# Peptides against a protein of PDB entry 3C66: the designs that were tried, part 3

Target 1, 189 residues: chain A of PDB entry 3C66
Amino acid sequence: KSWANLFEKNDFFFRYKFYLEITAYTRGSDEQHLKWSGLVESKVRLLVMKLEVLAGIKIAHPFTKPFESSYCCPTEDDYEMIQDKYGSHKTETALNALKLVTDENKEEESIKDAPKAYLSTMYIGLDFNIENKKEKVDIHIPCTEFVNLCRSFNEDYGDHKVFNLALRFVKGYDLPDEVFDENEKRPSK

## One batch from the design tools (peptide; aimed at target 1 L167 F169)

Design b1_p8_8_s2 (made by RFdiffusion4, then SolubleMPNN; from b1_p8_8, 4 letters changed)
Fold by OpenDDE base, seed 2:
Structure b1_p8_8_s2 (fold): chain B 189 residues (1-189), chain A 8 residues (1-8)
Amino acid sequence: as target 1 above (189 residues)
Amino acid sequence: LEIIAYET
């Protein structure tokens, strides 16, 4: 669609003050993650539709490409930490305690056969139509419906030890570093 | 899932 071309990476993450991050987590195989993340990604448009009809939301624009990352994840505690710390610039430095899997290191013996957590993150840019500063827009309902929709698709996705799905409301200045190119400066508050 | 809301 023509509008998808309007949002290049560099413009998209500077365009909005607010973003909704949708992260699919998988502690398991790449195949498991591909299925899970693919499902989540396929449903994002439904979430967008539900957001757009909210009176307080002027714009809900999805970024068309997921961000992919994976970590060596030897324990369940590590997996919980990833889910807690990922998705915010304020907290993402805690992930440095884990080994990020890269194209350069993925064939190393210590990494190749290690348990891994896979992450796929979709972003929705949000613009709000709030005339009065006291107005609150609650997106809990559409977000909950989205999570339920994804998790109910297959019984396997009910296993929280393997599959997780998180939605995070993030301000533009607190977006993860992954969304910016090396030459781009993070937005200020 | 926590309530996600926008407040000005």
Scores: peptide ipSAE 0.123, ipTM 0.776, DockQ to the pose 0.196
OpenDDE base, seeds 1, 3, 4, 5: peptide ipSAE 0.057, 0.100, 0.071, 0.071; ipTM 0.769, 0.778, 0.773, 0.768; seed 3 fails the geometry check

Design b1_p8_8_s3 (made by RFdiffusion4, then SolubleMPNN; from b1_p8_8, 4 letters changed)
Fold by OpenDDE base, seed 5:
Structure b1_p8_8_s3 (fold): chain B 189 residues (1-189), chain A 8 residues (1-8)
Amino acid sequence: as target 1 above (189 residues)
Amino acid sequence: LEIIFYET
């Protein structure tokens, strides 16, 4: 299976049992987020390369396009909540307490100038070589190296009040709703 | 961040 087949969403979020989510968070300006998320996105291929060489990983396929969202984020506590709750179907309903910025509402006076948290999320589908290896697969090292690489690129990206980067290992049935179309049924366990 | 996968 080639990466070319994953250019479009198609069945990407149904193909794998496991996914790695890479989310760049920015509580600040759109310009700040564009720079930060752009950097993170530009480095995802390096993470994929490091994952592919692990003995327990059969396939690591990135989805080519980020998922973008933003929320009105008045407080630091709200920003922490977003980072805690986002990225899992089990917990994402907590985000309903915040105002999601949409194309329909972004020009509203109460939203356009409000403090915002921006999110850009990249997905990597994972296939593990389980049948042949009773070996423990640890992806901690490549993930940590990736975070360090992104954070060290610019001194400003060390400010956790503004810039954050989280990686989450998620099962297919627990993917966020954003990855599915309205007519698509969520994968079962 | 610690991600470990075990065959169960």
Scores: peptide ipSAE 0.258, ipTM 0.783, DockQ to the pose 0.151
OpenDDE base, seeds 1, 2, 3, 4: peptide ipSAE 0.243, 0.251, 0.235, 0.226; ipTM 0.793, 0.788, 0.793, 0.791; seed 1 fails the geometry check

Design b1_p8_8_s4 (made by RFdiffusion4, then SolubleMPNN; from b1_p8_8, 4 letters changed)
Fold by OpenDDE base, seed 5:
Structure b1_p8_8_s4 (fold): chain B 189 residues (1-189), chain A 8 residues (1-8)
Amino acid sequence: as target 1 above (189 residues)
Amino acid sequence: LEIIAYER
């Protein structure tokens, strides 16, 4: 079965207790983001392979489609805030202080030419081996290797003012609202 | 397990 057909969106974000979020950030042009996010997305399968061989991980299933968002991002502080607050339901409300770019507003004069931060987020559902409840599964190694792989591809990706890559371990009940449809109830603790 | 591998 192709990974693309394994999970409908609605089932994927309810199936696992734990998720790894991979977010590519770009404060720059849409072209810069397309190149950066495209590179990151192209390498996610390598991260999955490295996660699957860890003794504590039973399953690592990628969601096949990225979640795309962009914000008006006039300052570097705003860009840092986005990176700090995005990816968790507990903190994502802080992003309401920024203007979300939407299909409805993208052509507005105040938005179309404004500095922007672009986000592309990939999700990996994680299932852990129950018998190893006491073993801390250290996913830092494969995650760091993944980041290094992406950043080493082009010297331009070493510019943290423009290009960033974050991997966040998140519980299912703390997933961002973007993963749920309007009529879906967030998983409880 | 809050494993946050932030390479910020």
Scores: peptide ipSAE 0.056, ipTM 0.761, DockQ to the pose 0.394
OpenDDE base, seeds 1, 2, 3, 4: peptide ipSAE 0.055, 0.046, 0.048, 0.050; ipTM 0.755, 0.748, 0.740, 0.743

## One batch from the design tools (peptide; aimed at target 1 V147 N148)

Design b1_p9_1 (made by RFdiffusion4)
Pose (drawn by RFdiffusion4):
Structure b1_p9_1 (pose): chain A 189 residues (1-189), chain P 9 residues (1-9)
Amino acid sequence: as target 1 above (189 residues)
Amino acid sequence: THLLKAKPF
């Protein structure tokens, strides 16, 4: 074999059938999002611990990099549809109605200056100890405990017209396009 | 897909 093989990109978004995504949103400024997403990101490892000790959870595998994007966001209505529609491949297409900030356009006049909404998503891939028969697995408490941990006593993130946090349980075939690069086809049926 | 939303503190 060769050195090129050792350094082959991992296949995180193909190896699991289930993912938990944690999303920090900011309809505000760049630094408002830096602090906010920074706080949330700092707590994600704790969710891994809380989840992984559970009977039923075989592994809770965090990916090493947040997925980031921002949109021009004029109205409150837009910020809300972003939260609603972002996260699933079935629905993320509706985000095309808004202008996405890219490598090419981040420097343009009508974009550099426009109010923006910011997204930061982390992925925890899940694998399960399948109990007995096909049964429901409840991981609600560790998810809400994680949410309660996303707080600061010296920084108010209470204005939800600005700051928001969301979690999604998303199957592998339904992951957002952003997680697969130019090479990779996405998982199927 | 299952969604959980929460307002922060």

Design b1_p9_1_s1 (made by RFdiffusion4, then SolubleMPNN; from b1_p9_1, 7 letters changed)
Fold by OpenDDE base, seed 3:
Structure b1_p9_1_s1 (fold): chain B 189 residues (1-189), chain A 9 residues (1-9)
Amino acid sequence: as target 1 above (189 residues)
Amino acid sequence: MEKYFFKPK
């Protein structure tokens, strides 16, 4: 079962030319993030349904497992940087300036009590109907509706200092390194 | 702030 899941994962991030990344950000407690990310994740299926009915979208396929990461995030500027740089291979190297929280270092005194930004990222593989080259597929509407749905669930989620949500349209060759295994080569342009 | 990185083809 482990190998089958690995093959399915590996195939998923090579199958599509385009991906929609949905990242829930929380600068606060793990408990706050669990609630926020859990809500966002629970609504992804609704976004998929809205994408599938668009004439220009042939396939919208969700990857069901979230990618989890957390960084030491001492300032609001650091939090903005994370939100700006995360989700693209071209820009993710900027995050090397921040301390990534790992299972190995999470108990260190300098990390344990430090302010943290938590990230949960969901992926949707997209295949477009190329034959209608003239139909501009605008995914902005369903994406905006999705964000509004998530933000409106609880008044606390209106606090952008703590809770954020980003949707990024990314080409397969520009996916973050986290989606590939150590032995996998990044898709070529 | 919500970030939308839409590059329309």
Scores: peptide ipSAE 0.053, ipTM 0.760, DockQ to the pose 0.131
OpenDDE base, seeds 1, 2, 4, 5: peptide ipSAE 0.051, 0.046, 0.045, 0.054; ipTM 0.770, 0.740, 0.728, 0.760; seed 5 fails the geometry check

Design b1_p9_1_s2 (made by RFdiffusion4, then SolubleMPNN; from b1_p9_1, 6 letters changed)
Fold by OpenDDE base, seed 1:
Structure b1_p9_1_s2 (fold): chain B 189 residues (1-189), chain A 9 residues (1-9)
Amino acid sequence: as target 1 above (189 residues)
Amino acid sequence: VEKLYFKPK
């Protein structure tokens, strides 16, 4: 199968047992988020390259498109909650306490001018070398290097009140609902 | 593989 066919949505989120989620968060303007998320997304390929060379990783395949969402985010506590709860099926229901911004509601007066948190999430499917008897693969180093690379690009990205970046290791059965179509059954454990 | 969640400091 061509690389292009390998990254079709339908197969990607069922293909791997493990995923790395890379989420860029912005509490600010859409312009700020566009710059921040665009930077993060532009560097994901470098992270993939660093993951692929690890002896315990057989495959690191990026999904080609980001998942984007935004929430009304009135407080810093709400922003912290989003960062804590997003990216896992087990915890994402907590986000229902916040107003999701949609194309249908974005022009409502209560939403249009409200403070917002923007999210852009990239996914990397991971396959590990089980045969190498390495029970533990340390992905901390390449992930930390990636974060440092993104944060060091501009001094403004040092403001954690506005710009955040999270990497979450997630099992396929615990992927957020956003990655599945309405007719797709979530992977079993 | 342990669950890793990275919030950069």
Scores: peptide ipSAE 0.049, ipTM 0.747, DockQ to the pose 0.349
OpenDDE base, seeds 2, 3, 4, 5: peptide ipSAE 0.040, 0.042, 0.041, 0.042; ipTM 0.732, 0.743, 0.724, 0.729

Design b1_p9_1_s3 (made by RFdiffusion4, then SolubleMPNN; from b1_p9_1, 5 letters changed)
Fold by OpenDDE base, seed 4:
Structure b1_p9_1_s3 (fold): chain B 189 residues (1-189), chain A 9 residues (1-9)
Amino acid sequence: as target 1 above (189 residues)
Amino acid sequence: VEVLKFKPK
């Protein structure tokens, strides 16, 4: 059974208390991003497998579709800001300072020719087998291995000015707004 | 890679 049929979007982002966000960033061409994000996405299943075998993880379920966004990104500082602020409801409002590229505005001359940062975000819902509040699940190892795997695939992906990959652990109430429909209420704390 | 470690608070 393909993972694609396991969860509807609306159920997925309410099902878990915790999520791992995997964001592929590209400051460059759409073609560069397509290759990079496609690679990252192709490896997510390996990360899931590595997470599932951790004693503290009961469930690691990927959401099957990436969330795509792009911003006008004139500077390296803007690109750093995107990477810092994206992926958390607490901080995502800072991205309002940047021009989001949309289907409606992409043909505007000021946007069409502008440097862009592309984002593709995959989500993994996490359920932990934590009997004791003191138990720490260290996901650092599998996450680092995943990043290394993606980065090592092509030497070009070593260029952090162009290609970035972030893994963010978030609580359901702190998921980005993009995961919810307009009529959906964000999970409470 | 800034992997935000899960600290169960």
Scores: peptide ipSAE 0.060, ipTM 0.709, DockQ to the pose 0.106
OpenDDE base, seeds 1, 2, 3, 5: peptide ipSAE 0.058, 0.060, 0.059, 0.056; ipTM 0.746, 0.710, 0.751, 0.749

Design b1_p9_1_s4 (made by RFdiffusion4, then SolubleMPNN; from b1_p9_1, 5 letters changed)
Fold by OpenDDE base, seed 5:
Structure b1_p9_1_s4 (fold): chain B 189 residues (1-189), chain A 9 residues (1-9)
Amino acid sequence: as target 1 above (189 residues)
Amino acid sequence: TEVLRFKPK
């Protein structure tokens, strides 16, 4: 079984206790987001390689498909809220205050032409060496290098009003609802 | 949850 085929969606989000979420945010056009998210996604493999060589990380496995979402985002404050609240089950309910763009509503006039925030999220499953659990694995360095790599690719990506990139370390029981199917039970604490 | 938000300095 190819490494890519080993991770069926249904198993991936139950397999690990810890996940690294990589979210590319764009408040702008879908074209802008496509370029930005595509760049970020193309570099995830480099982050994985850097994570795998860290002492205390046994496994760093990327999920191969991004999760895509978009919200009506009228204000910069809304955009900040999205970035603050997205990526955790504990906080994601705050996003209910915003209009989620769906296939069913995207053609509505009020949504079609509205300012939007686009999100593309990649997941890396992490397995840590038990013996090193006492040692805080510092993933900050490779994560910072990754962000710098993405941001430095194009000068336009320096505009934080439009383009953002966040990495979130999340426990399996606190993964966003979007990663689970309707019939799947969230992992227990 | 540790959020590494790389906010612009």
Scores: peptide ipSAE 0.116, ipTM 0.800, DockQ to the pose 0.527
OpenDDE base, seeds 1, 2, 3, 4: peptide ipSAE 0.097, 0.047, 0.108, 0.110; ipTM 0.793, 0.722, 0.801, 0.796

Design b1_p9_2 (made by RFdiffusion4)
Pose (drawn by RFdiffusion4):
Structure b1_p9_2 (pose): chain A 189 residues (1-189), chain P 9 residues (1-9)
Amino acid sequence: as target 1 above (189 residues)
Amino acid sequence: SHLLKFKPF
């Protein structure tokens, strides 16, 4: 074999059938999002611990990098549709109605200056100890406990017209395009 | 898919 093989990119977004995504939103400034997403990101490892000790959870595997994007966001209505529509491949297409900030256009006049909404998503891939028959598995408490941990007593993130946090349980075939690079086809049926 | 939304503190 060769050295090139050792350094082959991992296949995180193909190896699990289930993913938990944690999303920090900011309809505000760059630094408002830096602090906010920074706080949320600092707590994600705790969710891994809380989840992984559970009977039923075989593994809670965090990916090493947050997925980031921002959109020009004029109206409150837009910020809300971004939260609603972002996270699932079934629905992320609706985001095409807004201008996405890219490598090419981040420097343009009507974009550099426009108010923006910011997203930061982390992925925890899940695998399960399948109990007995096909049963419901409840991981609600550790999810809400994680949410309650996303707080600061010296920084108010209470204005939801600005700051928001969301979690999604998303099957592998329904992961957002952003997680698969130019090479990779997405998982199927 | 399952979605949980939260207003932060």

Design b1_p9_2_s1 (made by RFdiffusion4, then SolubleMPNN; from b1_p9_2, 6 letters changed; failed a check: a repeat of another design)
Amino acid sequence: MEKYFFKPK

Design b1_p9_2_s2 (made by RFdiffusion4, then SolubleMPNN; from b1_p9_2, 7 letters changed)
Fold by OpenDDE base, seed 1:
Structure b1_p9_2_s2 (fold): chain B 189 residues (1-189), chain A 9 residues (1-9)
Amino acid sequence: as target 1 above (189 residues)
Amino acid sequence: MEKYFFNPK
């Protein structure tokens, strides 16, 4: 990791009150996920550009690296649960019901051959204009355009049983544990 | 399913 990346990680998740999480989900092969997540990640810069031009947004700052994880995902219901619970500290404990794939366990036969859900998450820190605090900022339009852009790239991405995309607006104190080091204190409300 | 969780204030 470059020095710049180390500095960014040091304070990025403490710098903003609000974050936009962009998560690409794949229930399928690693190859399918690499293609899907790679596409999504490649388009994040376009979303940032669209967010920054909104009058109510002062800063839309992307974190440069994705967070990646995978779970054993035996059923479609498990896949829906992952999509519902992931991305919030309040709800992420529900994921403990599933087996997280790690470097330590990935070679276990029960895990190696199991159906998996793959996750790749990008973060955008958001700062809103103080002058416009009274104005309702709606990021729905640029976010919808982003989703449409990603989904329209390949007809295969229309299969919601395999490929999904979630955008979650999250407060800093509700960021997932994955973004913090073991010795870092979670931001307060 | 696309999931949207937008509540910017």
Scores: peptide ipSAE 0.046, ipTM 0.757, DockQ to the pose 0.116
OpenDDE base, seeds 2, 3, 4, 5: peptide ipSAE 0.043, 0.045, 0.044, 0.044; ipTM 0.748, 0.754, 0.752, 0.746

Design b1_p9_2_s3 (made by RFdiffusion4, then SolubleMPNN; from b1_p9_2, 5 letters changed)
Fold by OpenDDE base, seed 3:
Structure b1_p9_2_s3 (fold): chain B 189 residues (1-189), chain A 9 residues (1-9)
Amino acid sequence: as target 1 above (189 residues)
Amino acid sequence: MEKLFFKPK
């Protein structure tokens, strides 16, 4: 099956048992987020290359488009909560306590001028070599190198109050609801 | 701090 078919949203999030989620977080301006997320997104290909050479990984396929979301984020505690709860179906319900910014509500006075957390999430589908199940595939090394690469690009990105990264290894049944269409059933365990 | 979740919870 060609790479082109993997970029259909409907097939991608059902094809793999495991996914790596890369989320760029920004608590600041849209401009700050565009710069940060754009940098992170530009480096994802390097992470894929490092994952593909691991003996335990058969396939590492990036989804081509980021998922974008933003929340009203009045406090640093809210920002930490977003980073802790986002990216897992098991925990994402905690985000319902925050106001999601939408095209319908973004012009409301209570939202327009409110502090916001911006999220840009890239997904990598992972297929592991079954024969190497005994070999602990340590994705920690390439993931840490990726984070260091992104953070070292500009000194401004060292401000963890504004800029953050999360890398989350998730099972297909625990993907966030955002990756599925309203008519799609979540993969079963 | 960086959030690195390498184990599916």
Scores: peptide ipSAE 0.268, ipTM 0.855, DockQ to the pose 0.122
OpenDDE base, seeds 1, 2, 4, 5: peptide ipSAE 0.258, 0.160, 0.225, 0.201; ipTM 0.852, 0.810, 0.847, 0.809

Design b1_p9_2_s4 (made by RFdiffusion4, then SolubleMPNN; from b1_p9_2, 5 letters changed)
Fold by OpenDDE base, seed 1:
Structure b1_p9_2_s4 (fold): chain B 189 residues (1-189), chain A 9 residues (1-9)
Amino acid sequence: as target 1 above (189 residues)
Amino acid sequence: MEVLKFNPQ
């Protein structure tokens, strides 16, 4: 990663109070995940455009690179747990019960041929145009349209046992640890 | 400010 990329990353995750996380999940092959996550990532700009035109949203700024991770995922229950716990600092420690696949361990016999869940996460920083603290912004419509767009692209993506897509609204202080460097202090509440 | 959470799952 270039110094410019590190600087951009560090500034981005401190710049906004609110973020939308878009995570593509795949319990299957790396090839399946590449196709699914690639599709989702290719459509994120359309979601951004739809968010920006909402009266309550001043800025919807995408982070340009996905965060990639994979876990050994032997059961469907583990896959459901990943989808429930991932994407929040409050809950992500539950993922420590699963084996994270890394470049260092991916060739280990117990990991190489194990069933895996793959995750690709895109982030959108949000700034709201709320003069009055009482305004309510509903992002449900553009988010639903985005999910429908991704799911309708291929019939295979209707299989929720393999392919999942989650959109999570997260406060800056509750962002996953993956977005911060080791020496970086997360935002306060 | 209230933002409605979207959960497609």
Scores: peptide ipSAE 0.045, ipTM 0.711, DockQ to the pose 0.166
OpenDDE base, seeds 2, 3, 4, 5: peptide ipSAE 0.045, 0.042, 0.044, 0.044; ipTM 0.715, 0.715, 0.713, 0.717; seeds 2, 4, 5 fail the geometry check

Design b1_p9_3 (made by RFdiffusion4)
Pose (drawn by RFdiffusion4):
Structure b1_p9_3 (pose): chain A 189 residues (1-189), chain P 9 residues (1-9)
Amino acid sequence: as target 1 above (189 residues)
Amino acid sequence: THLLKSKPF
């Protein structure tokens, strides 16, 4: 074999059938999002701990990098549709109605200056100890406990016309395009 | 897909 093989990219988004995504949203400024997503991101490891001790959770595997994007966001209505539509491959197409900030256009006049909404998503891949028969597995409490941990007493993130947090349980075939690079086909049926 | 939303503090 060769040195090139050792350094082959990991296959995180293919190896699990289930993912928990944690999303921080900011309809505000760049630094408002830096602090906000920074706080949320700092708590994600705690969710891994809370989840992984559970009977039923075989592993809660965090990915090493947040997924970031922003859109020009004129209206409150837009910010809301972003939260609604972002996170699932079935629905993320609706985001094409808004202008996405890219490597090419981040420097353009009508984009550099436009109000923006910011997204920062972390992924926890899940694998399960499948109990007995096909049963429901409830991981609600550790998810809400995680949400309650996403707070600061010296910084108010209470204005939801600005700051928002969301979590999604998304199957592998339904992961957002952003997680697969130019090479990779996405998982199927 | 299952969605959980919450307003922050």

Design b1_p9_3_s1 (made by RFdiffusion4, then SolubleMPNN; from b1_p9_3, 7 letters changed)
Fold by OpenDDE base, seed 1:
Structure b1_p9_3_s1 (fold): chain B 189 residues (1-189), chain A 9 residues (1-9)
Amino acid sequence: as target 1 above (189 residues)
Amino acid sequence: TEVLRFNTK
């Protein structure tokens, strides 16, 4: 299969057992989020390069398009909850307690001027070069370096009340529903 | 299922 076909949505989220989710969070304006998420997205290729050179990683393939969402986020506690629950099928149902902003509802009076949390998520499919089940690959270093790189770009990004960045390692069967179409069956493992 | 999350600095 050509490299171009590896990045098609229909196959990408079924191809790997493991994924790294990179989510930029912003509780603020859409303009703030655009700048923050744009920065994060621009650096993802550097993370991929650092992952690829690890002896335990055979393949690190980025999905080329971000997943975008936003929620009404009236409190800081709600923002913390979003960051805790998002990115896993096991926990994402907790987000149903918040109002998802959609094209259909964004002009409603209760939503239009409400405080919002914006999310942009990039995915990296991972294939590990592990012969023995007892072997583990530590991706902490490249992930930490990536976070530091993004946050150090501007002092404003040090404000965790507004800007956050999370990298979540997930199994294919625990990917968020957003990556699958309605007619697609979630992977079992 | 083990979940690893990185949100440092």
Scores: peptide ipSAE 0.044, ipTM 0.708, DockQ to the pose 0.367
OpenDDE base, seeds 2, 3, 4, 5: peptide ipSAE 0.040, 0.044, 0.045, 0.042; ipTM 0.691, 0.719, 0.723, 0.715; seeds 3, 4 fail the geometry check

Design b1_p9_3_s2 (made by RFdiffusion4, then SolubleMPNN; from b1_p9_3, 7 letters changed)
Fold by OpenDDE base, seed 4:
Structure b1_p9_3_s2 (fold): chain B 189 residues (1-189), chain A 9 residues (1-9)
Amino acid sequence: as target 1 above (189 residues)
Amino acid sequence: VEKFFFKPQ
């Protein structure tokens, strides 16, 4: 409860040099996604706690609001492409090849009944105790534990054709455009 | 697939 009130969007995405993106993907129904993303979101706090105790991490602060998007996703290849390209400014332009579902177009017949991929993305701002540039902070363990925790909650979440979970470490200058307002300048390198 | 995009660089 305390973290939800601490960070406003405008400051959060400029405050840290590094972010961990946690994206829950669902190729299926909105109901399936709601359950899956809700579960993932509910566990983010546990991941934060595991990150904070690492000697190389000074701060791990979650942004409490998920970013939601959905795409028309006719094929499994499209779903793989979404998972590969989403979450980085360098690659997100590839998603322009897919039809983004919006409030304006969601009722169109070609979109309404189309297969969809749903995305919910959570962000954690990271500050590292880098005294020496050589200290490799390994977040692999807590991230793997987090994925395992989410996947093990329900057997249905083992179906990678429907449910996926990605953790992406990104620099502030490579955050997706969705985190910035139209008038905000992306952080420089 | 679980995707981890962590490069400690």
Scores: peptide ipSAE 0.050, ipTM 0.770, DockQ to the pose 0.120
OpenDDE base, seeds 1, 2, 3, 5: peptide ipSAE 0.048, 0.044, 0.049, 0.045; ipTM 0.767, 0.758, 0.772, 0.764

Design b1_p9_3_s3 (made by RFdiffusion4, then SolubleMPNN; from b1_p9_3, 6 letters changed)
Fold by OpenDDE base, seed 4:
Parts: structure tokens; C-alpha cells; sequence
Structure b1_p9_3_s3 (fold): chain B 189 residues (1-189), chain A 9 residues (1-9)
């Protein structure tokens, strides 16, 4: 079954209360990022399969389109800041301190040759089978296995200065603005 | 990898 046809963007980000964000970060070349993000994206299906078999997870549905962004990233501190702040509406405003690379500005001399951080983000919508509010679903194992799988593919991906992979559990009301269209209202609690 | 564990609040 092609996952691509299952969800319209607008329905997907309103359908679930909880999401798992998978972000591949690259501070380097576009080519490096394409390889890294492509690898991560290729493995997301395996993560979904591992999530679906957890007793507390009723549904794990991937959104098939990655969200792409790039920032001018002159320092390692900036790269750490991106990784800390990205992926949550509560914190994403801090990224406004960095220059977002756009199609309109990418040819500017100050941007063209600048060090960049590339981000590719995949989303998994989660529905939990929690009858009892006290039940904890531990997604740590499958998430850790996923990260290890991605990073072990090539020794170069062990370089955290260049390649990073983050998995963030986010509530629907705290999704980044990028997932919503300008005319869409962010989900309430 | 900071996996934020789901704590159902």
C-alpha cells in the first residue's frame, strides 16, 4: 500500500494528538544532506513497524513528505541551537535569529557560500491505546534502535558535528508552523 | 539521541 495516498496534509496534522518528529540534520554540503536525509527517510518505515507492535500504540502513520529547511549556520553553537529549538512551536521562534535560506535569498553572496545546516523532518502520527492514564508507552527502544540503524550505515554518520538525528515527541498543538498552511489554525489542546 | 519519552499527562 502506497503510504503516499493515505493522508492529505491538512488532515494529517489535525488527525492525531501526538506526533513523532524525525529530523535529520546536516551541517555541511547539500550532497551530504541528501545522502543522510535520504537514508533516514528510507528507514522511517522500519521505525513505524516497530512502533506499531508496541502494546500502547494503536496507530503509527507516517506522513510521506519530508519538510525541508536550511539555515545559515556559521558556528557549532548555532547548529546546537537549531537542534534544540527546532521541532516545537514553543521554541521555534528562536530560529528567527538565524538566516533562513530560501529560494529568494539562496543566491545572495552572503548566503550562497555560507556554512549551512540542512534539516529534513518526517512526521509520524500516533494514536495510543491508553485505557489507563497511568500506562506509559516507552518508545525509547524503537527510537534508539532507529537512530543506531541510521548512524551505523556509514562511519561518517558518526560525526555529530556534521550529521545529527533527533526524534521528538510533540503534541499536535505544539507542531512547528511549517506543517500548517497560512490559512490553517493550529490545533487547540 | 534525546528521545522525549511520552509521559501521558
Amino acid sequence: as target 1 above (189 residues)
Amino acid sequence: VEVLRFKPK
Scores: peptide ipSAE 0.068, ipTM 0.726, DockQ to the pose 0.106
OpenDDE base, seeds 1, 2, 3, 5: peptide ipSAE 0.065, 0.067, 0.061, 0.056; ipTM 0.724, 0.731, 0.753, 0.717; seed 2 fails the geometry check

